Peptides against a protein of PDB entry 4Z63. Designs and how they scored, part 43

Target 1, 334 residues: chain A of PDB entry 4Z63
Amino acid sequence: LCLGMNDLTGNIPEDLFHLKRLNLLGIQENRLSGSLSREIRNLSSLVRLDVSWNLFSGEIPDVFDELPQLKFFLGQTNGFIGGIPKSLANSPSLNLLNLRNNSLSGRLMLNCTAMIALNSLDLGTNRFNGRLPENLPDCKRLKNVNLARNTFHGQVPESFKNFESLSYFSLSNSSLANISSALGILQHCKNLTTLVLTLNFHGEALPDDSSLHFEKLKVLVVANCRLTGSMPRWLSSSNELQLLDLSWNRLTGAIPSWIGDFKALFYLDLSNNSFTGEIPKSLTKLESLTSRNISVNEPSPDFPFFMKRNESARALQYNQIFGFPPTIELGHNN

## One batch from the design tools (peptide; made by RFdiffusion4, then SolubleMPNN)

Design b1_p11_5_s2 (from b1_p11_5, 3 letters changed)
Fold by OpenDDE base, seed 2:
Structure b1_p11_5_s2 (fold): chain B 334 residues (1-334), chain A 11 residues (1-11)
Amino acid sequence: as target 1 above (334 residues)
Amino acid sequence: SSSYVTSFDPD
């Protein structure tokens, strides 16, 4: 049953929960309100539940043990409160969980040893606090992780060295500390292609350790951290780099010539730093800007990107990396 | 530019 993108109001009719053979319930992009009924437990054949972009409130009901076929739960942009219910945190069927932009709180706890099918997790823009869950790497299929805009204070757990499944990771604006430790750990994530760390590590030094290596890194965003240091030499080995944003830091020294050697680099923002010297001539020879051969079918993160252009304005949303225009921003340096 | 990239819902 698909009722998305309407102007529906009120609650879900209780009689809808008598549909025992229902595989898909999509009621996204409406004005539905109230609590999500516990009677969803009666939809024992449910594979996909999309309640996103509504006005739902209250706690998410703890009924997911009665939904053994549920693969997709989309609840982003609602008013849900409380934690992730125990049955959801233990779901062996769930592939994708999106609860971005809610009011969920407390410590994030997932039973990753039980969540054997989880491949995408979006919990960005919530009120989770405490530390990052150390057991996330136990979610052996977890590829896409957005935990941005929570209060996961402290450091990236050492256990994340074993996070082999991790490909797309955002921790933007999550009160993280120790960028040296974070990068030292995350370099062990051999499938990591996208790393977004904007608005963390405030005032720390960007490490220039030549032992750091991110082989598959395509997207690195570490903007607005007030980071000190220089362009890190270890980044020169990330030959697949497509997007680099280090804007709004306190980086110094020259922009190195190797920045122009990235064959796929089409978006570069080094603006609002303290770089000095000449603009490398190699930047004028970036192949991606002279001949854009972009693979349209390249895998992308499930979470959206945002370009914050004005503090008072809503950020522009980009659903795909290649939605960004080809860009070289070097403005507002010394 | 006064812009930067992130991955959280704007205010």
Scores: peptide ipSAE 0.395, ipTM 0.898, DockQ to the pose 0.815
Fold by OpenDDE base, seed 5:
Order: sequence, then C-alpha cells, then structure tokens
Structure b1_p11_5_s2 (fold): chain B 334 residues (1-334), chain A 11 residues (1-11)
Amino acid sequence: as target 1 above (334 residues)
Amino acid sequence: SSSYVTSFDPD
C-alpha cells in the first residue's frame, strides 16, 4: 500500500493494521500525526515501512520482534522521541534504518551481533548523547552510517579500526574531539570511500602524518573545524579522490601541486583558509574538469549532503555526490 | 565561496 506524497492528515486508521499480508506500507510525505500505533505488530508480513516526512510523535513502539520480515524502516523527518526500541535494536531482518531528523535521545545502543543484515543506518539530526557505540563494527554488513548532528562527546572508538564494512561515514557536527586519533583509526576502514567530519575538532591541528593512508577515499569533507596546519601530505596517496572540502578552516602554506594529479577530482573547496603562494598550474589539467566523462554510476551514500551557505540562504540538498557541480573554490584565502 | 558541505539537516 503506497499512499505517499499526499495531504493525508490524522492518524493511521486502526483497520489498516488488519492487513496481515501487507508487505509494503508507504505513507511518507503526508501530515499524519499522533503516535505510531503498536498495532503495526499485526503486519507480520511487512518488508518495508515508510512513515517518513510526517508529524508523528511519541516513542517508536517496541514491536519489531513481531515483524520478522522487516527489511526497511524509514521514519526520517518526524517528531519521534525516546530511544531506539529494544526489538528494533535487535532486529535480524533489518537492512536499512532511517530515523534521521527526529528527536530521539539517550545513549545510542544497537545489538550489532543480532543485527546481522543491517547495511544502512541513518540517525543524523537527533538528540543522542554519550559516546559513539563501540560495538558498531560488530554490524558486519553495515556500509552506510550517518550519525551527524548528535552529541557524541569524545573520540572515535578504537574498535572502529575493525569497521571493515564501513564505506560511507558522516559524523558532521557531533561534538567530536581528537582529529588525529579519528583519522588514525578510520584509515583502517579499508572500504571507506566517503568521510564527512564537518563541524568537529574545533581549533585542532589537521595531522600531516605521512603514515596515514586512505586508499579508497573518494569524498573527504572536513569543513568549518577551524583546523590549523597545512594541506596534509597523506591525502596525496588517495588517488581516487573526487570531492574535497576543507573550507572554513585556518589552514596555511601553499596549495601543493599534487592536488592537480587527482584524475577524478571534480569538486575542490579550499575557500576561507589562509593558504598562500600561487595557484598550482596542475589544477588547469584536472581531467575530470576537462573531460565530460564523469561516470554517473558510482555508488553514493544513502544520506544526503547539504551545502550550507553562511548567508541566510537555505542549504542546498544534494542526494548524490555527482549532483555537486564541478567546482574549484579557492576564494577568501588571506 | 560562502558555503561548506555538511551531511545533516539544516535548520
């Protein structure tokens, strides 16, 4: 049953939960309100539940043990409160959990040993507090993780050295500290292609450790951290780099010539730093900007990107990396 | 530019 993108109001009719053979329930992008009924437990055949972009409130019901076929739960952009219910945090069937842009709170706890199918987790823009869950690497299929805009004080856990499944990771604006430790840990994530760390590590030094290596890194965003230092030499070994944003830091020194050697680099923002010297001539030879053949078919994160303008303009949403216009931004370097 | 990339819902 797909009822998304309408102007439906009120609560879900209780009789809808009598549909025991229902595999797909999509009621996204409406004005549905109230609590999400516990009676969703009666939908024992449910594979996909999409209640996103509504006005739901209250706690998410703890009934997911009665939904053994549930693979997709989308509840982003609601008013949900409380924690992740225990049955959801233990779901062996769940592939994708999206609860972005809610009011979920408390310590984030997932039983990753039980969540054997989880491959995508979006909990961005919530009120989770405490530390990052050390057991996330036990989610052996977890590829996409957005935990941005939560209050995860402290450092990236050492256990994330073992996060081999991790490909797309966002921790933007999560009160993280110790960028040197974070990068030192995350370099062990051999499948990591996208790393977004904007609005963390305030005033720290960007490490220039030549021992750091991100072999498969395509997207690096570490903007607006007030980071000191220079362009990191270790980044020159990330030959697959496509998007680099280090804007709104306090980086100094020259822009190195190796930045023009990235064959796939199509978006570069180094603006609002303190870079000096000449613009590298190698930037004029970026193949991605001279040739029209950007492969549109590369995997992207499941979470959206936002380009926040410091001015009163609304942030632009980009659902795919290739949605970014080819850009070289070097402005406001003083 | 007056912009930077993020991955969270703007206010």
Scores: peptide ipSAE 0.387, ipTM 0.896, DockQ to the pose 0.822
Fold by OpenDDE base, seed 3:
Parts: sequence; structure tokens; C-alpha cells
Structure b1_p11_5_s2 (fold): chain B 334 residues (1-334), chain A 11 residues (1-11)
Amino acid sequence: as target 1 above (334 residues)
Amino acid sequence: SSSYVTSFDPD
């Protein structure tokens, strides 16, 4: 049943929960309100539940043990409160969980040893507190992780050295500390292609450790951290780099010539720093900007990106990396 | 442009 993208209001009719053979329920992008009924437990054949972009409130019902076929749960942009229900946190069938932009709170706990199928987790823009779950690497298929805009104080767990499945990771605006430790840990994530760390590590030094290596890194965003230091030499070894945003920091020194050696780099923002010297001539030779052959068919994160303009309250949403226009921003440097 | 990239919903 697909009823998304309408102007439906009120609650879900209780009789809907009598549909025992229903595999897909999509009621996203409506004005549905109230609590998500516990009676969803009656939809025992459910594979996909999309209730995103509604006005749902209250706690998510703890009934996911009665949904053994559920692979996709999308509840982003609602008013859900409380924690992740125990049955959801233990779901062996769940592939994708998206509860971004809710009011979920407490300590984030997932039973990763039970969640054997989980490959995408979006819990960005919630009210989770405490530390990052140390057991996330036990989710052996977990590829996409957005935990941005929560209050995960402290450091990236040492256990994340073993997060082999991790490809796309966002921790933006989560009160993280110790960028040196974070990068030192995350470099061991051999499949890591996207790393977003904006609005963390406030006032720390960006490490310039030549031993750091991110072989598969395509997207690095560490904006608005007030980071000190210079362009890090270790980044020059990330030959697949496509997007770099280090804007709104306190980085100094010259922009190094190797920045123009990235064959796939199409988006560069170094604006609002304290870089000095000349613009490297190598930037005029970026192949991605001179040739139209950008590979459009690359896998992207499941979580959206946002370009926040300080001049306007409205952020632009980008669902794909290649949605970003080819850009070189070097403005607002001294 | 005074902008930066992030991955959380704006206020």
C-alpha cells in the first residue's frame, strides 16, 4: 500500500492493521499525527515500513519481534521520542533503519550481534547522549552510518579500528573531541570512502602526520571546526579524493601544489581560513574540471548532505555527491 | 560563498 506524498491527516485507521499479507506500507510525506500504533505488530508480512515526513509523536512501539520480515524502516522527519525499541535494536531482518530528524533520546544501544543484516543506519539529528556505541563494528554489514547532530561526547571508540564494513560515516556536530585520535582510528577502516566530521574538535590542531593513510577516501568534510594547522600532508595520498571541504577553520600556510594532483577532485572548499601565498597553478589543471568525464555511477551515502550558507537560514540538500556543482572556493582567506 | 558542507538537518 503506497499512500505517500499526499495531504492525509489524522491517524492510521485501525482496520489497516488487519492486512496480514501487507509487504509494503508507504505513508510518507503526509500530515499523519499521533502515536505510531502498536498494532503495526499485526502486519506480520511487512518488509518495508515508510512513515517518514509526517507528524508522528510518542515512542516507537516495541513490536519489531513480531515483524520477522521487516528489512526497511523509514521514520525520518517525525516527532518520535524515547529510545530505539529493544525489539528493533535486536532485529535480525532489518537492513536499513532511518530515524533521522526526530527527538529520540538516551544512550544509543544496538545489539549488533543480533542485527546481522543491518547495512544502513541513519540516526542523525536526534537527542542521543553519552558515548558512541563501541559495539557498532560488530554490525558486520554496516556500511552507511549517520550519527550527526547528537551529543556523543568524547572520542571515537578504539573498537572502530575494526569497522571493516564502514564506507560512509558522518559524525558532524556531535561534540566529538580529539581529531588526532579519530583520524588515527578511522584510517583502519579499509572501506571508508566518505567521512564527514563538520562542527567537532573545536579549536584543535588538524594532525599533519605522514603515517596517516586513507587509501579509498573520496569525500572528506571537516568544516567549521576552528582547526589550526596547515593542509595535512597525509591527505595527498588519498588519490581518489573527489570532494574536500575544510572551510571555516583556522588553517594557515600555503595551499600545497599536490591539491591539483587529485584526478577526481571536483569540489574543493578551503574558504574562510587563513591560507596565504599564491594559488597553486596545478588547480588550473584539475582533470575533473577540464574533462566532462565524471563517473556518475559511483555509490553514494544513504544520508543527505547539506550546504549551509551563513548568509541564509536555508541549507541546500544534496542527496548525491555528484549533485554538488564543480567548485573551487578559496574565498575569505588572508 | 560563505558556506560549508554538513550532514545534519539544519535548524
Scores: peptide ipSAE 0.398, ipTM 0.899, DockQ to the pose 0.811; fails the geometry check
Fold by OpenDDE base, seed 1:
Structure b1_p11_5_s2 (fold): chain B 334 residues (1-334), chain A 11 residues (1-11)
Amino acid sequence: as target 1 above (334 residues)
Amino acid sequence: SSSYVTSFDPD
């Protein structure tokens, strides 16, 4: 049953929960309100539940033990409060959980040893607090993780050295500290292609440690951290780099010539730093900007990107990396 | 540019 993209109001009719053969319930992009009914438990054949972009409130019901076929739960952009229900946090069937842009709170706790199918987790823009869950690497299929805009004080856990499944990771604006430790840990994530760390590490030094290596890194975003230092030499070994945003920092020195050696680099923002010297001539030879052969078919993060403009402007949403226009932004350097 | 990339919903 797909009823998305309407102006439906009120609660879900209780009789809808009598549809025991229902595999897909999509009621996204409506004005549905109230609590999400516990009677969802009666939808024992449910594979996909999409309640996103509504006015739902209250706690998410703890009924996911009665939904053994549930693979997809999308609840982004609602008013949900409380934590992740225990049955949801222990779901062995769940592949994708998207609860971004809610009011979920408390410590983030997932039973990763039970969540054997979880491959995508979006909990961005919530009110989770405490530390990053150390056991996330136990989610052995977890590839896509957005935890942006929560209050995860402290450092990236050491256990994330073992996060082999991790490919797309956002921790943007999560009150993280110690960028040197974070990068030192995350370099061990051999499948990591996308790393977004914007609005963390306030005033720290961007490490220039030649021992750091991100072999498969395609997207690095570390904007608006007030980071000091220079363009990190270790980044030159990330030959697959496609998007680099280091804007709104306090980076100094020259823009190195190796920045133009990235054959796939199509988006570069180094604006609002303190870079000096000449623009590298190698930037004029970026193959990605001269050839239209951007492979549109490359895997992208499941979480959206936002280009945040000055405080008065609406952020632009980009659902795919290749949705970004080819860009070289070097403005507002000293 | 006055912009930067993030991965969280705007305010």
Scores: peptide ipSAE 0.410, ipTM 0.905, DockQ to the pose 0.828; fails the geometry check

Design b1_p11_6_s1 (from b1_p11_6, 6 letters changed)
Fold by OpenDDE base, seed 2:
Structure b1_p11_6_s1 (fold): chain B 334 residues (1-334), chain A 11 residues (1-11)
Amino acid sequence: as target 1 above (334 residues)
Amino acid sequence: SSSSWVSSVEL
């Protein structure tokens, strides 16, 4: 049953929960309100539940143990409160959980040893507090993780050295500390292609450790951290780099010539730093900016990117990195 | 002034 993208209001009719053979319920992009009914438990054949972009409130019902076929739960952009229900945090069938832009709170706890199918997790823009869950690497299929805009005080857990499934990771604006430890841990994530760390590590030094290596890194975003230091030499080994944003830091020294050696680099923002010297001539030879054929058929994160062009403007949403215009921004360096 | 930065959330 697909009823998305309408102006439906009120609650879900109770009789809808009598549809025991229902595999897909899509009621997204409506004005549905109230609590999400516990009677969802009666939908024992449910594979996909999309309640996103509504006015739902209250706690998410703890009924996911009665939904053994549920693969997709999309609840982004609602008013849900409380925690992740225990049955949801233990779901062996769940592939994708999207609860972005809610009011979920408390400590984030997932039973990753039970969540054997989880591949995508979006919990961005919630009220989770405490530390990052140390057991996230036990989610052996977890590839896409957005935990941005929560209050995860402290450091990236040491256990994330074993996060082999991790490909796309965002922790933007999550009160993280110790960038040196974070990068030292995350370099062991051999499948990591996208790393977004904007608005963390406030005033720390960007490590220039030649032992750091991110083999498959395509997207690095560490903007607006007030980071000190220089362009990190370890980044020169990330030959697949496509997007680099280090804007709004306190980085100093020269822009190194090796920045022009990235064959796939189509978006570079180093603006609002304290870089000095000449613009590398190698930047004029970036193949990605001269050739129109950027391969658009690459895997992307499930979470959107946002570009904020000024402090007062609304951020522009980009669902894919290739939605960004080819850009070299070096403005506002001193 | 390019006052742009990228994130994964609406900031």
Scores: peptide ipSAE 0.325, ipTM 0.855, DockQ to the pose 0.861
Fold by OpenDDE base, seed 3:
Structure b1_p11_6_s1 (fold): chain B 334 residues (1-334), chain A 11 residues (1-11)
Amino acid sequence: as target 1 above (334 residues)
Amino acid sequence: SSSSWVSSVEL
């Protein structure tokens, strides 16, 4: 049953929960309100539940043990409160969990040893607190992780050295500290292609450790951290780099010539730093800006990107990296 | 003023 993208109001009719053979319930992008009914448990054949972009409130019901076929739960942009229900945090069938932009709170806990199918997790823009869950690497299929805009005080866990499944990771605006430790850990994530760390590490030094290596890194975003230092030499080995944003830091020194050697680099933002010297002539020869064929068919994160063009403006949402226009931004370097 | 930055969240 697909009833998304309407102006439906009120609660879900209780009679809908009598549809025991229902595999897909999509009621997203409506004005549905109240609590998400516990009677969802009656939908024992459910594979996909999409309740996103509604006015649901209260706690998410602890009924996911009665949904053994559930692979997709989308609840983003609601008013859900409380924690992740125990049955959801133990779901062996769940592939994708999206609860972005809710009011979920407490310590984030997932039973990753039970969640054997989980490949995508979006919990961005919630009220989770405490530390990052050290057991996330036990989710052996977990590829996409957005934990941005929560309050995960402290450092990236040392256990994340073993996060081999991790490909897309965002921790933007999560009160993280110790960028040197974070990068030193995350370099061991052999599948990591996208790393977004904006609004963390406030006033720290961006490490220029030549031992750091991110071979498969395509997207690095570390904007608005007030980071000190220079363009890091270790980044020059990330030959697949497509998008680099280091804007709104306190980076100094010259923009190095190797920045123009990135054949796939189509988006560069170094604006609002303290870079000095000449613009490297190599930037005028970026193959990605001269060739029309940017390969649009590459895997992207499941989480959206946002570009804020003005501090007072609403951010523009980009669902894919290739949605970004080819850009070189070097403005406001003094 | 080019006050752009990228994030994975609406800031």
Scores: peptide ipSAE 0.315, ipTM 0.850, DockQ to the pose 0.851
Fold by OpenDDE base, seed 1:
Structure b1_p11_6_s1 (fold): chain B 334 residues (1-334), chain A 11 residues (1-11)
Amino acid sequence: as target 1 above (334 residues)
Amino acid sequence: SSSSWVSSVEL
């Protein structure tokens, strides 16, 4: 049953939960309100639940033990409160959980040992607090993780050295500290292609440790951190780099010539720093900017990117990395 | 002034 993108109001009719053969319930992009009924437990054949972009409130019901086929739960952009229900946090069937842009709170706790199918987690823009869950690497299929805009104080856990499944990671605006430790840990994530760390590490030094290596890094975003230092030499070994944003920092020194050696680099923002010297001539030779036909059918993060062009402007949403226009921004360096 | 920065969240 797909009823998304309407002006439906009120609660879900309770009789809808009698549809025991229902595999897909999509009611997204409506004005549905109230609590999500616990009677959803009666939908024992449910594979996909999409309640996103509604006015739902209250706690998410703890009924996911009665939904053994549930693979997809999309609840982004609602008013949900409380924590992740225990049955949801233990779901062995769940592949994707998206609860972005809610009011969920407390410590993030997932039983990753039970969540054997979880591959995508979006909990961005919630009220989770405490530390990042140390057991996330136990989610052995977890590839896509957005935890941005929560209050995860402290450092990236040492256990994340073992996060072999991790490919796309966003921690933007999560009150993280110690960028040197974070990078030193995350370099061990052999499948990490996208790393977004914007609005963390306020005023720290960007490490220039040549021992750091991100073999498969395609997207690095560390904007608006007030980071000090220079362009990090370790980044020159990330030969697959496609998007680099280090804007709105306090980075100094010259833009190195090796920045133009990235064959796939199509988006570079180094704006609003303190870079000096000349623009490297190698930037004029970026193959990605000269060749029209990089049909990059490459997998992208499941989480959207946002480009904020002005502090007062609404951010533009980009659902794919390749939705970014080919860009070189070097403005506002002093 | 291009005051763009990328994030993964709506601000």
Scores: peptide ipSAE 0.327, ipTM 0.856, DockQ to the pose 0.865
Fold by OpenDDE base, seed 5:
Structure b1_p11_6_s1 (fold): chain B 334 residues (1-334), chain A 11 residues (1-11)
Amino acid sequence: as target 1 above (334 residues)
Amino acid sequence: SSSSWVSSVEL
């Protein structure tokens, strides 16, 4: 049953949950309100539940043990409160959980040992607090993780050295500290292609440790951190780099010539720093900017990107990396 | 040019 993208209001009729053979319930992009009924437990054949972009409130019901076929739960952009219910946090069938832009709170707890199918987790823009869950690497299929805009105090857990499945990771605006430790840990994530760390590590030094290596890194975003230091030499070994944003920091020194050696680099933002010297001539030879053959079919994160053009502007949403226009932004340097 | 920055969340 697909009723998404309408102007439906009120609560879901309870009788709808008597549809025991229902595999897909999509009611996204409406004005549905109230609590999500516990009677969703009656949908024992449910594979996909999409309640996203509504006015739902209250706690998410703890009935996911009765949903053994559930692979997709989409609840982003609602008013859900409380924690992740225990049955959801233990779901062995769940592939994708999206609860971005809610009011979920408390300590983030997932039983990753039970969540054997979980490949995508979006909990961005919630009220989770405490530390990052140390057991996330036990989610052995977890590839896409957005935990941005939560209040995770402290550092990236040491256990994330073992996060072999991790490919796309965002922690933007999550009150993280110790960028040197974070990068030193996350470099062990051999499948990591996208790393977004904007609005963390306020006023720290960007490490220029040549021992750091991100072999498969395609997207690095560490904007608006007030970071000190220079263009990090370790980044020159990330030959697959497509997008680099280090804007709105306090980085100094020259822009190095190796920045033009990235064959796939189509988006570069180094604006609002204190870089000096000449613009590298190698930037004029970026193959990605001269050849139109950027493969649009590359795997992207499940979470959207947002570009904020200025402090007063609303952020523009980009659902794919290749949605970004080819850009070299070097403005507002010294 | 208005300098931009990227995030994964609407800020």
Scores: peptide ipSAE 0.322, ipTM 0.853, DockQ to the pose 0.891

